# Ledger of designs, part 103: peptides against a protein of PDB entry 4N78

Target 1, 186 residues: chain A of PDB entry 4N78
Amino acid sequence: HFQVICRLLGYQGIAVVMEELLKVVKSLLQGTILQYVKTLMEVMPKICRLPRHEYGSPGILEFFHHQLKDIVEYAELKTVCFQNLREVGNAILFCLLIEQSLSLEEVCDLLHAAPFQNILPRVHVKEGERLDAKMKRLESKYAPLHLVPLIERLGTPQQIAIAREGDLLTKERLCCGLSMFEVILT
Target 2, 155 residues: chain B of PDB entry 4N78
Amino acid sequence: MAELQMLLEEEIPGGRRALFDSYTNLERVADYCENNYIQSADKQRALEETKAYTTQSLASVAYLINTLANNVLQMLDIQASQLRRMESSINHISQTVDIHKEKVARREIGILTTNKNTSRTHKIIAPANLERPVRYIRKPIDYTILDDIGHGVKW

## One batch from the design tools (peptide; made by RFdiffusion4, then SolubleMPNN)

Design b2_p15_4_s3 (from b2_p15_4, 8 letters changed)
Fold by OpenDDE base, seed 5:
Structure b2_p15_4_s3 (fold): chain B 186 residues (1-186), chain C 155 residues (1-155), chain A 15 residues (1-15)
Amino acid sequence: as target 1 above (186 residues)
Amino acid sequence: as target 2 above (155 residues)
Amino acid sequence: PVYLPVFQPGIEERL
């Protein structure tokens, strides 16, 4: 689904969706969640000492449950605050999955474009074969596919300009060095 | 443009008119030949003259048809060339627009991105201890370990 | 090259 979304929306659509999600997340964090956190801080016991280890894990849990009883029983926390946190979480996950899907699409595009851009994979060399010779043969095999040089030789100035721009745009992808998710986490 | 216009407005219509006129002329020639043959005392000469006129008439019609056909073909070639130029222009505009849209889109998404912190791959300082390459002993994968995980019927 | 004689208007004059 995310791959399809990435293909359908493109960079612009993804940008718009992510911007809106960021706004929503910001609104949730700075609004409702912040208010609940403030309220929770007010209700939080001012002095919560660690119980003695002698109470064991169950006793310690009961102690904290008792100390936090008012917080745990706060109905709005369960219904509203946690829901908002889920929404934030979902938004974050959505952004992550979109970025991952986009990266996959970009990698695919790069791979598909590679033969046309004189980007050749390192070929596995069998024992006794010279890597250089094999790479040269491969380069020679794909040389006719080099789009920009071909257009530079045969094309109009306008076509050459478009080809160069297209080549640049094809090479420059987000997956090469940019992260959206890091921005979302900031 | 001038050549195409000349073909469309003058040459092709003119050729069509010429063919039509040739029909009338051929009828006149036929009438002449018939009358000449009837009136001539030398029927052989009249026949040879008719043959000559017939050959000339056929040649002339063939010429007119060929000329007209060539003009039509030339017209079509010019039109085809114009269409190709138009297509090229449209494609150029389309590509320019697409590139522009892509650049805009990339700017928009770009503002939502930061450089991936290439964590400086800490030089994995190869531990100085040359751990002797543990001879990869291919232990045969005992697939019987999986026999208890699957719904396989214990025989 | 059978020069297909262009219908020279001359046939009308010879008639």
Scores: peptide ipSAE 0.032, ipTM 0.687, DockQ to the pose 0.005; fails the geometry check
Fold by OpenDDE base, seed 3:
Structure b2_p15_4_s3 (fold): chain B 186 residues (1-186), chain C 155 residues (1-155), chain A 15 residues (1-15)
Amino acid sequence: as target 1 above (186 residues)
Amino acid sequence: as target 2 above (155 residues)
Amino acid sequence: PVYLPVFQPGIEERL
């Protein structure tokens, strides 16, 4: 699903969705969640001392349950605050999954474009074969597929310009050095 | 442009008219040949004259058809060339617009990105011998292995 | 190009 979303939205659509999600998250954090946190801080016991170990684990649990009774019984905390936190969590997960899906798509694009851009994988060399000779053979094999040099030789100036720009855009991808998720966490 | 206009407005319509006129002329020639054969005392001579007129008529019609056909073909070739040029221009504009849209989109998404902390990942020196990717046999994760690990309450 | 004889206008006058 996320791969399909990435393909349908493209870079622009993803950017718009991410910006809107960030606004929603910010609104939830600075609004409802902050208010509940402030309220919780006000109702928190000012003095919560460790009960004596003599009460055992059940007694200690009861002690803390009693100290936090007002917080635990606050029904709006469960219904509204936790729901908002869930929404924030879902938004974060959505952003992460979108970035991962986009990165996969970009990698696939790079791999598909590689033969046309003179980007050759490092080939496995069998014993007795020279890597250089194999690479030269591979380069020679794929040389006719190099799009930009081909268009530079056969194309119009306008076609050459478009080919160069297209080549650059094909090579430059977010997955090569950029992260959206880190921005979302900040 | 002038050549195409001449073909469309003058040569092709003119050729069609000539062909239509040829039809009426052929009917007259046929009537003449029939009457001449009936009235002539020398039937052999009349027949030879009819053969000559028939050959001439066929040649003339063939010429008219060939000329018209060539003019139509020439017209179509010119139009096809114009369409190809137009298509090329449209494609160029389309590609330019697409590149521009892509650049804009990349700027927009770029605002939402930060540089990956390139931890100097040690150059994973690809081991010289790429071990054959061991076919990842998805062994079902036996979660029972963890049953004895941890202070879980055995209910 | 085999010049196919164009109908000479003379046939119309003889008819």
Scores: peptide ipSAE 0.036, ipTM 0.670, DockQ to the pose 0.005
Fold by OpenDDE base, seed 4:
Structure b2_p15_4_s3 (fold): chain B 186 residues (1-186), chain C 155 residues (1-155), chain A 15 residues (1-15)
Amino acid sequence: as target 1 above (186 residues)
Amino acid sequence: as target 2 above (155 residues)
Amino acid sequence: PVYLPVFQPGIEERL
């Protein structure tokens, strides 16, 4: 589903969706969640010391339940605050999954374009074969597929310009060094 | 353009008119040959004349049809060439527009991106300062990221 | 290539 969304929206559509999600998340965080956090901070016990281990796990749990009773009984926390936190969480997850899906699509595009852009993978060298000889053979094999040099030789100036720009756009992908998710987390 | 116009306005219509006129003329020739054969005392001569007219008429019609057909084919070839040129121009414009749109889209998404910090500590440290939107900095593409996806080198 | 004879318009003048 996320792959289809990425394909459908493209970079522009993804950007718009991400911007809107960021606005929503910001609104939730600065609005309702902040208010609940402030309220929770007010009702939070000022002194909550760890009980002695001699009380055992049940006693410790009861202690914390008693100390946090006001928080646990805060009905709006369960209904509104947790819902808003779920919405924020879903938005974050959505952004993560979109970025991952986009990265996969970009990687696929890069892989498909690589033979045409003189980007050769490191070939697995079997024992006894010279890496240089294999690489040279691969270069020679794919040399006729190099699109930009081919168009530079045979194409019009306009075609050359388009080919160069297309080549650059094909090479430059977000997955190569950029993260949207890190921006969302900031 | 001038050649296509001449074909459309003069040569092809002229050829069609010539064929029509030829049809009318052939009817007259046929009538003449029939009457000449009936009235002629020398039937053999009249027959030879009719054969000559028939051969000439067939040759003329064949020539007219061939000329017209060639002119139509030439017209179609010129039109096809014009369409190909137009298609090429449209494709060029379309590609230019698509590249531009893609650049705009990349700028838009670029403002929502930051450089991947290789630091393992995904500490969501809320940066205290709203860092200015990091301008899209073109970094050289590291293609080593693709090394793990191919059927190639399992490290 | 069947060379079609050159159209001689002369039939109209003889009729």
Scores: peptide ipSAE 0.032, ipTM 0.677, DockQ to the pose 0.005
Fold by OpenDDE base, seed 2:
Structure b2_p15_4_s3 (fold): chain B 186 residues (1-186), chain C 155 residues (1-155), chain A 15 residues (1-15)
Amino acid sequence: as target 1 above (186 residues)
Amino acid sequence: as target 2 above (155 residues)
Amino acid sequence: PVYLPVFQPGIEERL
């Protein structure tokens, strides 16, 4: 599903969705969640001493349950605050999954474009073969596929300009050095 | 443009008219040849004259058809060339617009990105001193510490 | 170019 969303939205659509999600998350965090956190801090016991270990695990649990009774029984916390936290969590997960899906698509695009851009994979060398000789053979094999040099030789000035710009855009991808998710976490 | 216009407005219509006129003229020639053969005392001369007219008529029609066909082909070639030029122009504009849109989109999404902290894999400089694997000495868990915890039934 | 004799309009005048 996320792969399909990435394909449908493209860079611009993803940017718009991410911006809107960030606004929503910010609104939830600075609004309702902050208010609930402040309220919870106010109702928190000022002094919560660790009960003696002699009460055993059940007694300690009961003690904390009693101390936190007002918080546990706060109905709005369960219904509204937790829902908002779920929404924030879902938004974060959505952003992560979109970025991962986009990265996969970009990698696929880079891999598909590589033969046309003189980007050759490192070839596994069998024992006894020279890596350099194999790479040169591979380069020679794919040399006719190099799009920019081909267009520079055969194309019009306008076609050459478009090819160069297209080549640059193909090489420059977000997955190469940029992260959206890191911005969301900040 | 001028050549295409001449073909469309003058040469091709003119050729079509000439071909139509030729059709009517051929009918007249046929009638003449028939009457001349019937009325002529010298049937052999009349036959030779008919052969001459037939050959001339066939050559004329062939010429008219060939000229018209060539003009139509030339017209189509000019139009095809114009369409190809137009297609090329449209494609160029389309590609330019797409590149521009892509650049704008990338700027927009770029604002939402930060540089991946490539954690420089600090070369785990293998500490020169291979710290001797601290043999995990399993200290036996002394469970006797738990003997005082719980109402054990003293059998 | 085999100049096919253009049917000279003059045949109509001779007919």
Scores: peptide ipSAE 0.031, ipTM 0.682, DockQ to the pose 0.004

Design b2_p15_4_s4 (from b2_p15_4, 6 letters changed)
Fold by OpenDDE base, seed 3:
Parts: sequence; structure tokens; C-alpha cells
Structure b2_p15_4_s4 (fold): chain B 186 residues (1-186), chain C 155 residues (1-155), chain A 15 residues (1-15)
Amino acid sequence: as target 1 above (186 residues)
Amino acid sequence: as target 2 above (155 residues)
Amino acid sequence: PVFLPSFAEGMEERK
């Protein structure tokens, strides 16, 4: 589903959706969640230390439960605050999954474009074969597919310009070193 | 433009009219030859005359057809060339627009992009002081408050 | 850091 969304929206659509999600997240964080956090801070115990290890896991859990009893029993946390937090979480996960799907799509595009851009894959050398000879054979095999040189030879000046720009845009992808998710987390 | 216009408006219509006229003329020639053969006392001479007229008529029609065909072919070649030029122009415009749209899209998504960096993790530090013995009342824990937690995105 | 010129304008706008 996310792959289809990425293909449908493209860079422009993804940007718009993510911007709107960021606005929603910001609104939730600055609105209801902030108010609940402030209220919770008021009822938080002033002194809450790490319980003794002798209590064991059940005892430690009970200790913290007792210390936070007023918070846990606050009914509005479950109904409103946790729902808003879930929405924020879903938005973040959505952004993550979109970026991952986009990255996969971009990698596929780069791989498909490679033969046309004089990008050769790493070659496995069999016994008795020289790496240089195999690479030369591959170069010769793919040489006719190099698009920009081909257009430079046969195309009009306008076509050459378009081919060069297209080649550059094809090579430059977000997956090459950029991240959107890090921006979402800040 | 002038050549194509001449072909479309003058040469090809003119050739078609000429060919139509030749059809009418051929019918007249055929009637003449038939009557001449029937009425002539010298059948061999009449036959030779018919052969001569037939040869001349066929040559004339062949010339008209060939000329018309060449003009039509020339017209089609010119039109094909024009269409190719138009297609090339449209393709160039389309590609230019697509590249422009891509650049705009990349600017927009770039606003939401940063360089990939390694996340820094904080060390968990234990408290310096040990807990004082604290007495607390044990109460059963109700976990129902957590039932709504953990619903992720379904895709 | 990887520099991608096609995205650079947008990245600068964010700063």
C-alpha cells in the first residue's frame, strides 16, 4: 500500500502529506497533550526513587504503581490523552513507512537507470577469467546504451540539454544520503 | 507550405480531373475503334489502327496515373515530415514541463529533508543513593488502562 | 555529508 501511495503522490504529493501530518502532530502536542502533561506533572510525586532490588520485579512494579496511582486512575488519560498519543504515533509511523517505501522505489529506479548511465555492477569472476577482460566485455556490451553520449552524438542541442538534466535528476535521489524521518522527529 | 498547398489544391485535384476525363475519352475511343472495325472493308488495317489507339491511350493513362501517384506520395511525405516536426516540438515541451515539475517537487520535499546522521544514545545512569526502605500497601494492578495502547498503522 | 543540488534549495529554506 505504501509503495502505491509513493508512486501515486510523487515527491510533491509526499511533501504535502507530510507537511499536513506535521501540522496535525504539532497541534496535538501543543494542545491537548501539553495540557495533560502539565496536569500530570502537578500530580506527580515529588520524590520517586528507584526501589530496592529486594522487592523483585513484582514488588518494583507495585511500588511504581502505588507511586503513580493517581495518574493511572485518571480516567481522562485513557479516553483522550492516549488516543491523541496514538494518533501522533500513527502519523510518525506513516511518515517512516512512506520514507522507507520511497527509498525502495528510488533504489529500484537507480538500478534500472544504471545501464544507461555508464554505471556497471560489480562482477563475479569465475575461474580462468580475468577481471579486466570481463569488465571490458561488459563495457562493450553496455556502451550502446549510454544515453547522454548517444543523444550528444545524434540529438539536437535542445535534446542534449534535456537529456543532461534528466540524467542529473535520475542520479540524484533522496536515498543517496538524505532523510525526512529525522526532520519529523525534531 | 507552398509546395504542399500546390499539391493539395492544384496538382492532385487536377490530376484526378484529368484521369476522369481520360476515362470518358477512352470510352469514345473504344466506340470509335469498334465502329471502325465493323464498317471497314480492310479489317487488318482497322485492327492496326485500333492497336495504335489502344497503345496511345494506355500510355496516356499510365502517364496520368504515374504523375498523380507521385504527387500523392510527395504530399504524404511532406505531411509526414510536418507531423514529425510537430511531434518533436510537443515532445520537447512535454519534457521541459516534466523536468520543471520535478524541480519544483524536489524543492518542496527538500524542505522536509536533512542529511542522514547517526543518532546519539544517552547512557542510563543509576542513582547515586540507594533507596531507603519504603513501606507501601500492595494493591492489585488493573492493566485494562493499557488495552488501547499498541494499535499501530495497518497497511 | 552528501550534497544533492536538486534538493539543496528546499533544504536551505528549512534552515
Scores: peptide ipSAE 0.317, ipTM 0.781, DockQ to the pose 0.562
Fold by OpenDDE base, seed 1:
Structure b2_p15_4_s4 (fold): chain B 186 residues (1-186), chain C 155 residues (1-155), chain A 15 residues (1-15)
Amino acid sequence: as target 1 above (186 residues)
Amino acid sequence: as target 2 above (155 residues)
Amino acid sequence: PVFLPSFAEGMEERK
């Protein structure tokens, strides 16, 4: 699903969605969640001493339950606050998954473009074969597929310009060194 | 453009008219030949004349048809070439627009991106010196040492 | 740091 979304939205669409999600997250964090946190801080006992171990686990639990009774009874915490937190979490996860899916798509694009861009995969050399010889063979094999040089040779100036620009854009992908998710976490 | 216009407006219509006129003329020639043959005392001569006119007429028509056909073909070739050029232009524009859109999109998404901090995986330089697991020789805590300090209730 | 010029303009705007 995320892969399809990435394909449909493209960079622009993804950017828009991500921006909106960030706004939503920010709104949730600065608004409702913050308010609840403040309220919780107010209701939280200022001094909560650890009960003596002698009371055992049940006694300790009861103690904390009593101390946190007001918090536990705060029904709005479970309903509104947790829902908002869930929404935030979902938004973050969505962003992560979108980025991952986008990265996969980009990698695929790069792989598909590679033969046309004189990007040769590292060939697994069997023991005893010279890497250089294999690489040269590969270069020779794929040389006719080099699009930019081909267009430079046969194309019009306009076509050459477009080809170069397209080549550059094809080579440059987010997955090559950029992260959106890191921005979201900040 | 001038050539195409000439073909469309002058040459092809003119050729068509010429063919039509030729048709009319052929009918006249046929009538003439028929009458001439009937009226001529020398039928052999009349026949030869008819053959000559027929050959000439056929040649003329063939020429007109050929000329017209060639003009039509030329017209079509020019039009095809124009269409190809137009297609190329459209493609160029389309590609330019797409590239532009892509650049815009990349700018937009770029706002939301940062360089991946390749956390240099600090090569956990395994300390070369495998600190010999200090065999924690659990020295049995000789608790007997503490026996002297406690006010042992001498039973 | 991999520099991607196509995205650089956008990245600079963030800053």
Scores: peptide ipSAE 0.291, ipTM 0.783, DockQ to the pose 0.682
Fold by OpenDDE base, seed 4:
Structure b2_p15_4_s4 (fold): chain B 186 residues (1-186), chain C 155 residues (1-155), chain A 15 residues (1-15)
Amino acid sequence: as target 1 above (186 residues)
Amino acid sequence: as target 2 above (155 residues)
Amino acid sequence: PVFLPSFAEGMEERK
């Protein structure tokens, strides 16, 4: 599903959707959630120390659960605050999944384009084969597929320009080192 | 363009008309030859004349058909060439537009993008000091301060 | 840090 969404929206559509989601998240965080958090902080136990480690994780969890029992059981917190937090969580997860799906598509595109862009895969050398010989063989095999040099040789100036720009755009993908999700987390 | 127009408006229609006229003339020639053969005392001569007319008529028709066919083929070739040129132009424009759209899209998504940071694994430092057990006294929490937040349910 | 010129303009605008 997310792959289909990525394909349909493209970079522009994804950007628009994520921007809107960020606005929604910001609105939720700065609005209702912030107010609940402020109020809850006022009613929170002033002293809540970590219990002894001898109680183990379950005991520690039970301790904190007991300390926060009244807060957790607060009806409005369960209905409104938790719902808003769920919405925020869903939005974040959505963004994460979109980015992951986009990255997969980009990687696939890069892999498909690689033979045409003089990008050779890492060669697994079997025992007894020379790496150099195998690389030369691969280079020779894919040399005719190099698109930009081919167009530079046979194409019009306009075609060459388009080919170069297209090549650049094909090579440059978000998955190469950029993250949208990190922006969402800030 | 002038050549194509001439083919479409003059040469091909003219050739079709000529072929049609030839058809009507062939019928007249056939009638003439038949009557001439019947009425002629010299059947051999009449037959030879018929053969001559038939040969001439067939040659003329063949010529007209060939000329018309060549003109049609030429017309199609010109049209095909024009279509190829048009296609090339459209493709060029389309590619230019697509590249531009992609650049715009990349700027837009770039606004939402940052360099990937390798998350530093924070080492959890275990506290060394055994904390004394503090007796916890449960105090009732007044949640009425939250009544004005959200749906405002007053208990 | 990988520099991608195609996205650079947008990234700068965010800063």
Scores: peptide ipSAE 0.321, ipTM 0.779, DockQ to the pose 0.515
Fold by OpenDDE base, seed 2:
Structure b2_p15_4_s4 (fold): chain B 186 residues (1-186), chain C 155 residues (1-155), chain A 15 residues (1-15)
Amino acid sequence: as target 1 above (186 residues)
Amino acid sequence: as target 2 above (155 residues)
Amino acid sequence: PVFLPSFAEGMEERK
């Protein structure tokens, strides 16, 4: 599903969606969630001393449950905060999944374009074959597919310009070194 | 453009008219030849004249058809060339627009991107010193201490 | 840092 979304939206569509999601997340964080956090901080017991080890694990749990009773009750009463947190979480996950899907698509595009751009895959050399000979053979095999040099020889000046720009745009993809998710996390 | 117009408006219609006229003329020639053969005392001469007219008529028709066909082919070639030029222009514009759109899109998404911090995943060197599992000494929990807190909930 | 000129303009705008 995310792959289809990425294909349909493209870079521009993805950018728009992510920007809107960021706005929503920011609004949720600065609005309702912040208010709940502030309120919870006010209700938090000022002095929470660690109970003596003598109470054992159940006693310690009960102690903390008692100390946090107001917080638990508040949290149970105001389920809206958890819903908002879920929304934030979903938005973050959505962005992550979109980026991952986009990266996969870009990698596929790069792989498909590689033979046309004089990018040769790293060939696993079987034992006994000279790497150089195999690489030369591959270079020779794919040389006719080099699009930019071909167009430079046969194309009009306008076609050459378009081909060069297209080649550049094809080579440059987000997956090559950029991350959107890191921006979402800051 | 002038050549195409001449072909469409003058040469091809003219050729079609000429061919039609030739067809009508062929019928007249045939009638003439038939009558001439019947009325002539010298049948051999009449036959030779018929052969001559037939040959001339066929040659004329062949010439007209060939001329018309060549003009039509020329017209089609010119039109095909024009269409190819138009297609090339449209393709160029389309590609230019697509590249521009892509550049704009990349700018927009670029706003939302940052360089991947190749954070050297510092190998969390597991501290070599496995903290000795603190032996959990199960001290019996004396629950009697909790008896004093529960007095308030009268069922 | 991989410099991608196609995205550079957008990245600079964020800064």
Scores: peptide ipSAE 0.320, ipTM 0.778, DockQ to the pose 0.621

